# Designs tried in a protein design run: peptides against a protein of PDB entry 5ZK1. Part 7

Target 1, 52 residues: chain A of PDB entry 5ZK1
Amino acid sequence: KREVRLMKNREAARECRRKKKEYVKCLENRVAVLENQNKTLIEELKALKDLY
Target 2, 52 residues: chain A of PDB entry 5ZK1 as posed
Amino acid sequence: KREVRLMKNREAARESRRKKKEYVKCLENRVAVLENQNKTLIEELKALKDLY

## One batch from the design tools (peptide; aimed at target 1 N29 R30 V33 Q37)

Design b1_p12_7_s2 (made by RFdiffusion4, then SolubleMPNN; from b1_p12_7, 5 letters changed)
Fold by OpenDDE base, seed 1:
Structure b1_p12_7_s2 (fold): chain B 52 residues (1-52), chain A 12 residues (1-12)
Amino acid sequence: as target 1 above (52 residues)
Amino acid sequence: DLEKENEELKKL
């Protein structure tokens, strides 16, 4: 009985670390895309302002 | 750095 509880706890801790790593990677990718989009929009707005 | 980009956008 104790060994089964320790096994389940180790499995749950591995899964928690996996999910956290995947979530952080998803956020890092989203931040990189949003930073690039924001940079492009700022460059487009500057180019439009320099035209008028 | 989104904070720097947004500060630059506010100067337009």
Scores: peptide ipSAE 0.034, ipTM 0.711, DockQ to the pose 0.057
OpenDDE base, seeds 2, 3, 4, 5: peptide ipSAE 0.030, 0.033, 0.030, 0.031; ipTM 0.685, 0.703, 0.688, 0.680

Design b1_p12_7_s3 (made by RFdiffusion4, then SolubleMPNN; from b1_p12_7, 6 letters changed)
Fold by OpenDDE base, seed 1:
Structure b1_p12_7_s3 (fold): chain B 52 residues (1-52), chain A 12 residues (1-12)
Amino acid sequence: as target 1 above (52 residues)
Amino acid sequence: KLKEEIEKLKEK
């Protein structure tokens, strides 16, 4: 019975680490997209200011 | 959710 508890704990800990890694990767991708959008909007705002 | 799985690891 102790060995089955240790096996289930190891499995749950592996799955928790997997989900954490996937969540961090999703946040990193979202940050990269938002940084690129912000850069583009700043460049468009400069081009509009240089027109007037 | 990840939070619920962390709490389930603390209770065991």
Scores: peptide ipSAE 0.033, ipTM 0.545, DockQ to the pose 0.030
OpenDDE base, seeds 2, 3, 4, 5: peptide ipSAE 0.026, 0.033, 0.031, 0.033; ipTM 0.480, 0.542, 0.536, 0.540

Design b1_p12_7_s4 (made by RFdiffusion4, then SolubleMPNN; from b1_p12_7, 5 letters changed)
Fold by OpenDDE base, seed 3:
Structure b1_p12_7_s4 (fold): chain B 52 residues (1-52), chain A 12 residues (1-12)
Amino acid sequence: as target 1 above (52 residues)
Amino acid sequence: DLKEEIEKLKEE
C-alpha cells in the first residue's frame, strides 16, 4: 500500500535526521575537547618557557 | 554509515 511506504519513508527520514544530529554532536564535542587540550598544552609550554 | 543511509533513502 502507498500509506505503508509513506509511513516507512517518514520513519527512515526521522532516523536519518537523528543519526546526523548525533554525529554532528560527536564532532562538536571532539572539537571542543581538542581545542581545550591544545589551549592547555600551549599554556603549559608558555609557563615552562617563562621558567627558563 | 550516514552516506549509505542517505543513498538508501534516495533509492526508495
Scores: peptide ipSAE 0.034, ipTM 0.566, DockQ to the pose 0.029
OpenDDE base, seeds 1, 2, 4, 5: peptide ipSAE 0.029, 0.031, 0.030, 0.031; ipTM 0.669, 0.670, 0.664, 0.660

Design b1_p12_8 (made by RFdiffusion4)
Pose (drawn by RFdiffusion4):
Structure b1_p12_8 (pose): chain A 52 residues (1-52), chain P 12 residues (1-12)
Amino acid sequence: as target 2 above (52 residues)
Amino acid sequence: PIELEDVDKVKG
């Protein structure tokens, strides 16, 4: 029973790593999106201020 | 009007 106890752990470590890397990629993607949104919002603010 | 992407829908 211990052998399977270790086998399930080995298998679980793979999925854990997959979710880890996927999560990091998600975070970086979110950062890039937030950067683009920020640049666009700032540019629009500059345009509206120049409108006065 | 500015449309912003929803970051809660961004996945890895």

Design b1_p12_8_s1 (made by RFdiffusion4, then SolubleMPNN; from b1_p12_8, 5 letters changed)
Fold by OpenDDE base, seed 2:
Structure b1_p12_8_s1 (fold): chain B 52 residues (1-52), chain A 12 residues (1-12)
Amino acid sequence: as target 1 above (52 residues)
Amino acid sequence: KIVLKDISKVKG
């Protein structure tokens, strides 16, 4: 009984770490996309301002 | 032309 609980805990801990890693990767990708979009929008606003 | 990357396609 105790060994089975320890095995299940180890499996749950591995899965928790995996899910956290995937979630962080998702956030990093979203941040990179948003930062790129923001930079592009700022550059376009500057270019537009330079025309007027 | 601004090419906005579709954020909805970013796989996490």
Scores: peptide ipSAE 0.027, ipTM 0.532, DockQ to the pose 0.624
OpenDDE base, seeds 1, 3, 4, 5: peptide ipSAE 0.026, 0.023, 0.025, 0.020; ipTM 0.531, 0.511, 0.524, 0.567

Design b1_p12_8_s2 (made by RFdiffusion4, then SolubleMPNN; from b1_p12_8, 4 letters changed; failed a check: a repeat of another design)
Amino acid sequence: KIVLEDLSKVKG

Design b1_p12_8_s3 (made by RFdiffusion4, then SolubleMPNN; from b1_p12_8, 4 letters changed)
Fold by OpenDDE base, seed 4:
Structure b1_p12_8_s3 (fold): chain B 52 residues (1-52), chain A 12 residues (1-12)
Amino acid sequence: as target 1 above (52 residues)
Amino acid sequence: KIELKDISKVKG
């Protein structure tokens, strides 16, 4: 009984760490893309304002 | 086109 509970806990902990890693990687990707898009849009807006 | 990862697939 105890060994089975410890096994299940270790499995749950591995899965929790896996999910957290994938979640962080997803957030990092979103941040990088949005920061790049935002930078581009700001530069385009600046260029347009400098023309007029 | 730069694709965003879908966080909904990881949230659970």
Scores: peptide ipSAE 0.035, ipTM 0.598, DockQ to the pose 0.177
OpenDDE base, seeds 1, 2, 3, 5: peptide ipSAE 0.022, 0.033, 0.023, 0.021; ipTM 0.552, 0.615, 0.557, 0.524

Design b1_p12_8_s4 (made by RFdiffusion4, then SolubleMPNN; from b1_p12_8, 4 letters changed)
Fold by OpenDDE base, seed 1:
Structure b1_p12_8_s4 (fold): chain B 52 residues (1-52), chain A 12 residues (1-12)
Amino acid sequence: as target 1 above (52 residues)
Amino acid sequence: KIELKDLSKVKG
């Protein structure tokens, strides 16, 4: 009985680390996309402002 | 003057 509980705890800890890694990766991807969009919009606004 | 904050410098 104790060994089975320890095995289940190790499995739950692996799954928790996996989920955290996936969540961080999702946030990193979202940040990268938003940063790229923001850069493009800033460059377009600068180019537009330099024309006037 | 719209100060466009360049979020690209936030290397957090």
Scores: peptide ipSAE 0.026, ipTM 0.610, DockQ to the pose 0.081
OpenDDE base, seeds 2, 3, 4, 5: peptide ipSAE 0.024, 0.025, 0.021, 0.022; ipTM 0.600, 0.569, 0.531, 0.529

## One batch from the design tools (peptide; aimed at target 1 K19 K20 R30)

Design b2_p13_1 (made by RFdiffusion4)
Pose (drawn by RFdiffusion4):
Structure b2_p13_1 (pose): chain A 52 residues (1-52), chain P 13 residues (1-13)
Amino acid sequence: as target 2 above (52 residues)
Amino acid sequence: EERMEELKKELEE
């Protein structure tokens, strides 16, 4: 029973790593999106201020 | 964002 006890753990570590790396990729993606949104909003604010 | 929330819950488990 201990052998399977270790086998399930080994298998679980793979998925854990997959979810970890995927999560990081998600965080980076979110950062890039937020950077683009921020640049666009700032530029629009500059344009509206110049409008006055 | 939804996928980040799902992964976060799964990693906290």

Design b2_p13_1_s1 (made by RFdiffusion4, then SolubleMPNN; from b2_p13_1, 6 letters changed)
Fold by OpenDDE base, seed 4:
Structure b2_p13_1_s1 (fold): chain B 52 residues (1-52), chain A 13 residues (1-13)
Amino acid sequence: as target 1 above (52 residues)
Amino acid sequence: DKEIEKLKKELAE
């Protein structure tokens, strides 16, 4: 009984670390996309202001 | 997933 509980705890701790790593990677990708979109929109707004 | 919601709180602090 004890060894089975320790095995399940090790599996749960591995799954927790995996989910944390995947969540951080999804946020990093979202930040990179939003920063690139924001940069493009600022450059487009600047180009429009330089025409008037 | 309740564990993901905990990790979201820990990352927003």
Scores: peptide ipSAE 0.029, ipTM 0.554, DockQ to the pose 0.308
OpenDDE base, seeds 1, 2, 3, 5: peptide ipSAE 0.021, 0.026, 0.028, 0.028; ipTM 0.564, 0.545, 0.552, 0.543

Design b2_p13_1_s2 (made by RFdiffusion4, then SolubleMPNN; from b2_p13_1, 7 letters changed)
Fold by OpenDDE base, seed 2:
Structure b2_p13_1_s2 (fold): chain B 52 residues (1-52), chain A 13 residues (1-13)
Amino acid sequence: as target 1 above (52 residues)
Amino acid sequence: DKKIKELEKELAE
């Protein structure tokens, strides 16, 4: 039936958008952690170079 | 990779 196919497509499209949003949020969190770690490592390397 | 492939599959259904 056409209506059942349209309902299933709407459900699949909602789930795809939900999973995409969760994946983007996971990447944003990973980027923020890596940027902070990189900043800390650069500051530590600078402090070590300023001792020699 | 696995999450991207899953999203691509769900967009094609």
Scores: peptide ipSAE 0.040, ipTM 0.575, DockQ to the pose 0.338
OpenDDE base, seeds 1, 3, 4, 5: peptide ipSAE 0.025, 0.025, 0.023, 0.027; ipTM 0.565, 0.532, 0.521, 0.537

Design b2_p13_1_s3 (made by RFdiffusion4, then SolubleMPNN; from b2_p13_1, 6 letters changed)
Fold by OpenDDE base, seed 2:
Structure b2_p13_1_s3 (fold): chain B 52 residues (1-52), chain A 13 residues (1-13)
Amino acid sequence: as target 1 above (52 residues)
Amino acid sequence: DKEIEELEKELAE
């Protein structure tokens, strides 16, 4: 039936948008953590070089 | 990753 195909397509489109939003949020969190770790390591390396 | 790629393909058809 045409109606059943339209309902399945609407469900698939909702699930795709949900998964894409979760994936982007996971990447944003990973980038923020890696940028902060990189900044801290650069600051620690600078502080160690300023001691010698 | 594969499941998002499959859903993006189904939305492009």
Scores: peptide ipSAE 0.040, ipTM 0.592, DockQ to the pose 0.158
OpenDDE base, seeds 1, 3, 4, 5: peptide ipSAE 0.018, 0.027, 0.029, 0.038; ipTM 0.582, 0.510, 0.562, 0.584

Design b2_p13_1_s4 (made by RFdiffusion4, then SolubleMPNN; from b2_p13_1, 5 letters changed)
Fold by OpenDDE base, seed 3:
Structure b2_p13_1_s4 (fold): chain B 52 residues (1-52), chain A 13 residues (1-13)
Amino acid sequence: as target 1 above (52 residues)
Amino acid sequence: DKRIEELEKELAE
């Protein structure tokens, strides 16, 4: 009984860490896309302002 | 994923 509970807890803790890593990776990818879009929009706005 | 939404709630508390 104890060993089965420890195994289940170890599996649950591995799965929790895996899901957290996947979530952080999704956030990092979203941040990188938004930062690149924001940079491009700022550069475009600067180029438009430098024309006037 | 429902478990990601649960982890998001636990991080926002």
Scores: peptide ipSAE 0.026, ipTM 0.528, DockQ to the pose 0.229
OpenDDE base, seeds 1, 2, 4, 5: peptide ipSAE 0.021, 0.022, 0.023, 0.024; ipTM 0.613, 0.599, 0.597, 0.596

Design b2_p13_2 (made by RFdiffusion4)
Pose (drawn by RFdiffusion4):
Structure b2_p13_2 (pose): chain A 52 residues (1-52), chain P 13 residues (1-13)
Amino acid sequence: as target 2 above (52 residues)
Amino acid sequence: EELDTLKEEIEEL
């Protein structure tokens, strides 16, 4: 039973790594999106201030 | 499971 106990752990480590990397890519994607949103909002604020 | 919950929360922002 110990052999399977180690086999399930080995399999679980793969999925864990997959979810880790995927999570990091998600975070970086979110950062890029937030950067673009921020640039756009700042530019619109500049345009509205110049409107006065 | 914890990473899936955190990822879902991030995607709901």

Design b2_p13_2_s1 (made by RFdiffusion4, then SolubleMPNN; from b2_p13_2, 9 letters changed)
Fold by OpenDDE base, seed 4:
Structure b2_p13_2_s1 (fold): chain B 52 residues (1-52), chain A 13 residues (1-13)
Amino acid sequence: as target 1 above (52 residues)
Amino acid sequence: KRLEEEKKKLLEL
């Protein structure tokens, strides 16, 4: 009985670490996309201002 | 309590 509880706790701790890693990776990808879109929009706004 | 609340927050993320 004790060994089965320790095994289940190790599995739950592995799954918790996996989910946290996947969430951080999703946020990092979202930040990279938003930063790239923001750079493109700033460059387009600069090009429009340099025409006037 | 505190460890269960932290696990709940990490599962909601």
Scores: peptide ipSAE 0.057, ipTM 0.560, DockQ to the pose 0.099
OpenDDE base, seeds 1, 2, 3, 5: peptide ipSAE 0.047, 0.045, 0.041, 0.046; ipTM 0.603, 0.596, 0.590, 0.565

Design b2_p13_2_s2 (made by RFdiffusion4, then SolubleMPNN; from b2_p13_2, 7 letters changed)
Fold by OpenDDE base, seed 4:
Structure b2_p13_2_s2 (fold): chain B 52 residues (1-52), chain A 13 residues (1-13)
Amino acid sequence: as target 1 above (52 residues)
Amino acid sequence: EELEKEKEKLLKL
């Protein structure tokens, strides 16, 4: 009984770490996309302002 | 949600 509980705890701890890593990677990717979009929009706004 | 559900499972073992 104790060994089965320790095995289940190790499996749950591995899955928790996996899900945390996937969530952080998703946030990092979303930040990189938003930063690139914001940079492009700022450059387009500057180019439009320099035409007037 | 899923990460919290997994933390709650860890506390119940």
Scores: peptide ipSAE 0.073, ipTM 0.645, DockQ to the pose 0.054
OpenDDE base, seeds 1, 2, 3, 5: peptide ipSAE 0.038, 0.037, 0.035, 0.045; ipTM 0.610, 0.612, 0.609, 0.539

Design b2_p13_2_s3 (made by RFdiffusion4, then SolubleMPNN; from b2_p13_2, 9 letters changed)
Fold by OpenDDE base, seed 3:
Structure b2_p13_2_s3 (fold): chain B 52 residues (1-52), chain A 13 residues (1-13)
Amino acid sequence: as target 1 above (52 residues)
Amino acid sequence: DKLEEEKKKLEAL
């Protein structure tokens, strides 16, 4: 009984770490896309202001 | 021409 509980806890801890890694990767990808979009929009707004 | 230079920068974004 004890060994089976320890095995299940190790499996749950591995799955928790996997899910956390996937969530962080999704956030990092979303941040990179938003930072690039924001940079482009700032550069476009600057170029438009420098025309007038 | 400064205006034409900034137009080319905008077209390159």
Scores: peptide ipSAE 0.061, ipTM 0.605, DockQ to the pose 0.016
OpenDDE base, seeds 1, 2, 4, 5: peptide ipSAE 0.042, 0.033, 0.054, 0.044; ipTM 0.553, 0.554, 0.556, 0.593

Design b2_p13_2_s4 (made by RFdiffusion4, then SolubleMPNN; from b2_p13_2, 10 letters changed)
Fold by OpenDDE base, seed 4:
Structure b2_p13_2_s4 (fold): chain B 52 residues (1-52), chain A 13 residues (1-13)
Amino acid sequence: as target 1 above (52 residues)
Amino acid sequence: DRLEKEKQKLLEE
């Protein structure tokens, strides 16, 4: 009984670490896309202001 | 999350 509980705990801990890594990677990708969109919008706004 | 509930049960035993 104890060895089976320790195995299940190790499996649950591996899966928790996997899900946390996937969530962080999803947030990092979303931040990179939003930062790129923000830079493009700032450059477009600057180009429009430099025309007037 | 189902996994958080299972982790919490294993910490309370």
Scores: peptide ipSAE 0.108, ipTM 0.686, DockQ to the pose 0.045
OpenDDE base, seeds 1, 2, 3, 5: peptide ipSAE 0.027, 0.031, 0.030, 0.026; ipTM 0.541, 0.574, 0.525, 0.615

Design b2_p13_3 (made by RFdiffusion4)
Pose (drawn by RFdiffusion4):
Structure b2_p13_3 (pose): chain A 52 residues (1-52), chain P 13 residues (1-13)
Amino acid sequence: as target 2 above (52 residues)
Amino acid sequence: EIEELEEKMEELE
């Protein structure tokens, strides 16, 4: 039973790594989105201030 | 750990 005990752990480590890397990609993607949103909002604020 | 990462990913999306 210990062999399977180790086999399930080996398999679980793969999925764990997959979820880790996927999560990191997700975080980077979220950062790029937030950067673009921030640049757009700042530019619009500059335009509205220039409007006065 | 995997469930926690899935939940965090859903919140971020």

Design b2_p13_3_s1 (made by RFdiffusion4, then SolubleMPNN; from b2_p13_3, 5 letters changed)
Fold by OpenDDE base, seed 3:
Structure b2_p13_3_s1 (fold): chain B 52 residues (1-52), chain A 13 residues (1-13)
Amino acid sequence: as target 1 above (52 residues)
Amino acid sequence: EIEKLEKEMEKLK
């Protein structure tokens, strides 16, 4: 009984770490896209301001 | 997706 509980806990802890890593990767990708879009929009706004 | 992580973390306590 104890060994089966320890095995299940180790499996659940591995799965939790895997899903956390996948979620962080999705956030990092979303942040990188938003940062690039924001940079482009700031550069476009600067170029428009430098024309006036 | 966060809710599934929270549910798994709660099962580990």
Scores: peptide ipSAE 0.039, ipTM 0.580, DockQ to the pose 0.083
OpenDDE base, seeds 1, 2, 4, 5: peptide ipSAE 0.024, 0.034, 0.036, 0.025; ipTM 0.541, 0.555, 0.564, 0.539

Design b2_p13_3_s2 (made by RFdiffusion4, then SolubleMPNN; from b2_p13_3, 6 letters changed)
Fold by OpenDDE base, seed 2:
Parts: structure tokens; sequence; C-alpha cells
Structure b2_p13_3_s2 (fold): chain B 52 residues (1-52), chain A 13 residues (1-13)
């Protein structure tokens, strides 16, 4: 039936959008962690350099 | 994980 195909397409489109949002959030969190780690390592390297 | 999204997009074509 056409209606069942339209329902399944709407469900698949909702699930695709949900998974995309979760993936983007995972990337945003990973970027934030890596940026913070990089900042800390630069500050530590600077502090080590300021001892010489 | 990207591969799962690509598989969902391909099912929507």
Amino acid sequence: as target 1 above (52 residues)
Amino acid sequence: EIEKLEKEIEKLK
C-alpha cells in the first residue's frame, strides 16, 4: 500500500536525522576535547621553555 | 559510524 511506504519513508528520514545529530554531537565533543588538550600541551611547553 | 549514515542515505534514494 502507498500509505505504508510513505510511513516507512518518514520513519527512515527521522532515524537518519537522529543519527546525523548524534554523529555531529560526537564530533563537536571530540573537537572540544582535542582543542583543550592542545591548549594544555602548548601551555605546558611554554612553561617548560620559560625554565630555560 | 559515517558508513551507517551513508547506508541510511542510500536507502532513501
Scores: peptide ipSAE 0.030, ipTM 0.504, DockQ to the pose 0.082
OpenDDE base, seeds 1, 3, 4, 5: peptide ipSAE 0.026, 0.024, 0.029, 0.029; ipTM 0.527, 0.484, 0.525, 0.526

Design b2_p13_3_s3 (made by RFdiffusion4, then SolubleMPNN; from b2_p13_3, 6 letters changed)
Fold by OpenDDE base, seed 1:
Structure b2_p13_3_s3 (fold): chain B 52 residues (1-52), chain A 13 residues (1-13)
Amino acid sequence: as target 1 above (52 residues)
Amino acid sequence: EIKKLEEEMKKLL
């Protein structure tokens, strides 16, 4: 009984670390995309403002 | 980075 509980706790801790790493990677990718989109939109708005 | 882009956008508008 105790050994099975310790095994399940180790598995749950591995899965929690995996999910956290995947979530951080998803956030990092989303931040990089949004930073690039925002940069492009600022450059486009600047080019439009410099035209008028 | 995001804060710098927000400051640049705020100066442009």
Scores: peptide ipSAE 0.029, ipTM 0.587, DockQ to the pose 0.033
OpenDDE base, seeds 2, 3, 4, 5: peptide ipSAE 0.026, 0.026, 0.024, 0.028; ipTM 0.540, 0.548, 0.518, 0.585

Design b2_p13_3_s4 (made by RFdiffusion4, then SolubleMPNN; from b2_p13_3, 5 letters changed)
Fold by OpenDDE base, seed 2:
Structure b2_p13_3_s4 (fold): chain B 52 residues (1-52), chain A 13 residues (1-13)
Amino acid sequence: as target 1 above (52 residues)
Amino acid sequence: EIKELEEQMKKLL
């Protein structure tokens, strides 16, 4: 009985670490896209400002 | 769960 509870706890801890890693990767991808979009918009705004 | 996070990301981009 104790060994089965310890095994289930180890499995749940592995799954928790997996979910956390996937969530961080999703945030990193979102940040990279937003940073690229923001850079492009700043460059476009600068180009428009340099024309006037 | 992972598919829901991927779909939420696609809706935000």
Scores: peptide ipSAE 0.029, ipTM 0.586, DockQ to the pose 0.186
OpenDDE base, seeds 1, 3, 4, 5: peptide ipSAE 0.025, 0.029, 0.026, 0.026; ipTM 0.581, 0.579, 0.545, 0.580

Design b2_p13_4 (made by RFdiffusion4)
Pose (drawn by RFdiffusion4):
Structure b2_p13_4 (pose): chain A 52 residues (1-52), chain P 13 residues (1-13)
Amino acid sequence: as target 2 above (52 residues)
Amino acid sequence: DEELEEKLKELEE
């Protein structure tokens, strides 16, 4: 029973790593999106201020 | 952000 006890752990470590790298990629993607949104909003604020 | 929080909870589990 201990052998399977270790086998399930080995298998679980793979998925854990997959979820970890996937999560990091998700975070980076979110950062890039937020950077683009921020640049667009700032540019629009500059345009509206110049409108006055 | 809600989707990242859900994915983080799944990773911690």

Design b2_p13_4_s1 (made by RFdiffusion4, then SolubleMPNN; from b2_p13_4, 5 letters changed)
Fold by OpenDDE base, seed 5:
Structure b2_p13_4_s1 (fold): chain B 52 residues (1-52), chain A 13 residues (1-13)
Amino acid sequence: as target 1 above (52 residues)
Amino acid sequence: LEELEKKKEELEK
């Protein structure tokens, strides 16, 4: 039936948008964690360098 | 970190 195909397409399009949003959020969180870790490591390296 | 990796793997399935 045409209606069932349209329903499945709408569901697949919602799921595709959901997966994309979750993927972007995962990348943004990974970037934020890596930026924080990098900042901390640079600050630690600076503190060690300022001791010598 | 592990929760983000698990969530990435779930999206790739």
Scores: peptide ipSAE 0.034, ipTM 0.558, DockQ to the pose 0.423
OpenDDE base, seeds 1, 2, 3, 4: peptide ipSAE 0.030, 0.028, 0.030, 0.031; ipTM 0.540, 0.523, 0.539, 0.547

Design b2_p13_4_s2 (made by RFdiffusion4, then SolubleMPNN; from b2_p13_4, 4 letters changed)
Fold by OpenDDE base, seed 4:
Structure b2_p13_4_s2 (fold): chain B 52 residues (1-52), chain A 13 residues (1-13)
Amino acid sequence: as target 1 above (52 residues)
Amino acid sequence: DEELEKKKEELEK
């Protein structure tokens, strides 16, 4: 029936938008962690260079 | 994203 097909398409479109939002949030968290790790490693390398 | 890819494959048929 046409109505059941339209309902399933609306549900699939909602789920695709949800998954895309979750994926972007996962990437944003990964970028923030990698940027913080990179900053810490650069600060450690500077501190080691200032000791010698 | 498996569900986005399934939706693309359904639109190409």
Scores: peptide ipSAE 0.031, ipTM 0.530, DockQ to the pose 0.106
OpenDDE base, seeds 1, 2, 3, 5: peptide ipSAE 0.030, 0.030, 0.031, 0.029; ipTM 0.524, 0.542, 0.525, 0.523

Design b2_p13_4_s3 (made by RFdiffusion4, then SolubleMPNN; from b2_p13_4 with D1L E2K L8K)
Fold by OpenDDE base, seed 3:
Structure b2_p13_4_s3 (fold): chain B 52 residues (1-52), chain A 13 residues (1-13)
Amino acid sequence: as target 1 above (52 residues)
Amino acid sequence: LKELEEKKKELEE
């Protein structure tokens, strides 16, 4: 019974680490897209202000 | 030390 519990715990810990890595990657991609969009919008707003 | 090894073995059944 103990070895089966230890095996299941190791599997659950691997799956928890996998899910955390996937979630972090999703957040990093979302941050990179939002930072690029924000940078572009700031540059466009600056270019429009520099015309007046 | 021997008693701790026996207790580990009993917990692995």
Scores: peptide ipSAE 0.035, ipTM 0.521, DockQ to the pose 0.016
OpenDDE base, seeds 1, 2, 4, 5: peptide ipSAE 0.024, 0.023, 0.022, 0.025; ipTM 0.538, 0.531, 0.532, 0.547

Design b2_p13_4_s4 (made by RFdiffusion4, then SolubleMPNN; from b2_p13_4, 5 letters changed)
Fold by OpenDDE base, seed 3:
Structure b2_p13_4_s4 (fold): chain B 52 residues (1-52), chain A 13 residues (1-13)
Amino acid sequence: as target 1 above (52 residues)
Amino acid sequence: NEELEKKLEELKK
């Protein structure tokens, strides 16, 4: 009984770390896309402003 | 989630 509980806890802890790593990677990718889009929009707005 | 990674890769194009 004890060994099975320790095994299940170790598996649950591995799965929790996996899910957290995947979530962080999804956030990092979303931040990188939004930062690139924001940079492009700022550069476009600057180029339009520098025409006037 | 693999589906969310695919959607984020489409937004980089």
Scores: peptide ipSAE 0.029, ipTM 0.561, DockQ to the pose 0.055
OpenDDE base, seeds 1, 2, 4, 5: peptide ipSAE 0.029, 0.028, 0.029, 0.029; ipTM 0.578, 0.547, 0.579, 0.550

Design b2_p13_5 (made by RFdiffusion4)
Pose (drawn by RFdiffusion4):
Structure b2_p13_5 (pose): chain A 52 residues (1-52), chain P 13 residues (1-13)
Amino acid sequence: as target 2 above (52 residues)
Amino acid sequence: NETLEEKMKELEE
């Protein structure tokens, strides 16, 4: 039973790594999105201030 | 892994 006990752990480590890299990609993607949103909002604020 | 999936859903929202 211990061999399977170790086999399930080995398999679980793969999925864990997959979720980890995927999560990091997700974070970076979110950062790029937030950067673009920020730049657009800032530019629009500059335009509205220049409107006065 | 469940916690990472929940966090990824939160980030997508």

Design b2_p13_5_s1 (made by RFdiffusion4, then SolubleMPNN; from b2_p13_5, 8 letters changed)
Fold by OpenDDE base, seed 3:
Structure b2_p13_5_s1 (fold): chain B 52 residues (1-52), chain A 13 residues (1-13)
Amino acid sequence: as target 1 above (52 residues)
Amino acid sequence: IKELEEEMEKLKK
C-alpha cells in the first residue's frame, strides 16, 4: 500500500510539473506576441507623431 | 489550473 501511494504521488508530481511548464510556455508565447504588437503600435504612433 | 487542482484533490483521498 505505501509504495503504490508514493508511486502515484511521484507520477502526479511529474504531471503537475509538465502542465505547469506547458502553461508557462503558453503565457510566455502570449506575452512575446503582445510585446511585439505593442512595440509595433508604439513605433507606428511615433512615426505618425514625427510627421506633424 | 482546474485540472491540476482536481488531480491534487484526487491524491488527498
Scores: peptide ipSAE 0.038, ipTM 0.598, DockQ to the pose 0.058
OpenDDE base, seeds 1, 2, 4, 5: peptide ipSAE 0.037, 0.034, 0.036, 0.035; ipTM 0.591, 0.576, 0.575, 0.590

Design b2_p13_5_s2 (made by RFdiffusion4, then SolubleMPNN; from b2_p13_5, 9 letters changed)
Fold by OpenDDE base, seed 3:
Structure b2_p13_5_s2 (fold): chain B 52 residues (1-52), chain A 13 residues (1-13)
Amino acid sequence: as target 1 above (52 residues)
Amino acid sequence: IKKLEEEIEKLLK
């Protein structure tokens, strides 16, 4: 029936959006960790340069 | 990535 196909498509589209949001959140967390590490390394390099 | 690709592929069939 057409209605069952439309319901399944809506469910699949909701699940696709959910998993996309989870993947983006994993990328955002990875970016935040890398940005913090890069900031720390830049601050350490600056502190080392300010000693000479 | 693979799980998202598999679901996009299921939406396109």
Scores: peptide ipSAE 0.037, ipTM 0.547, DockQ to the pose 0.073
OpenDDE base, seeds 1, 2, 4, 5: peptide ipSAE 0.024, 0.024, 0.022, 0.037; ipTM 0.602, 0.618, 0.488, 0.548

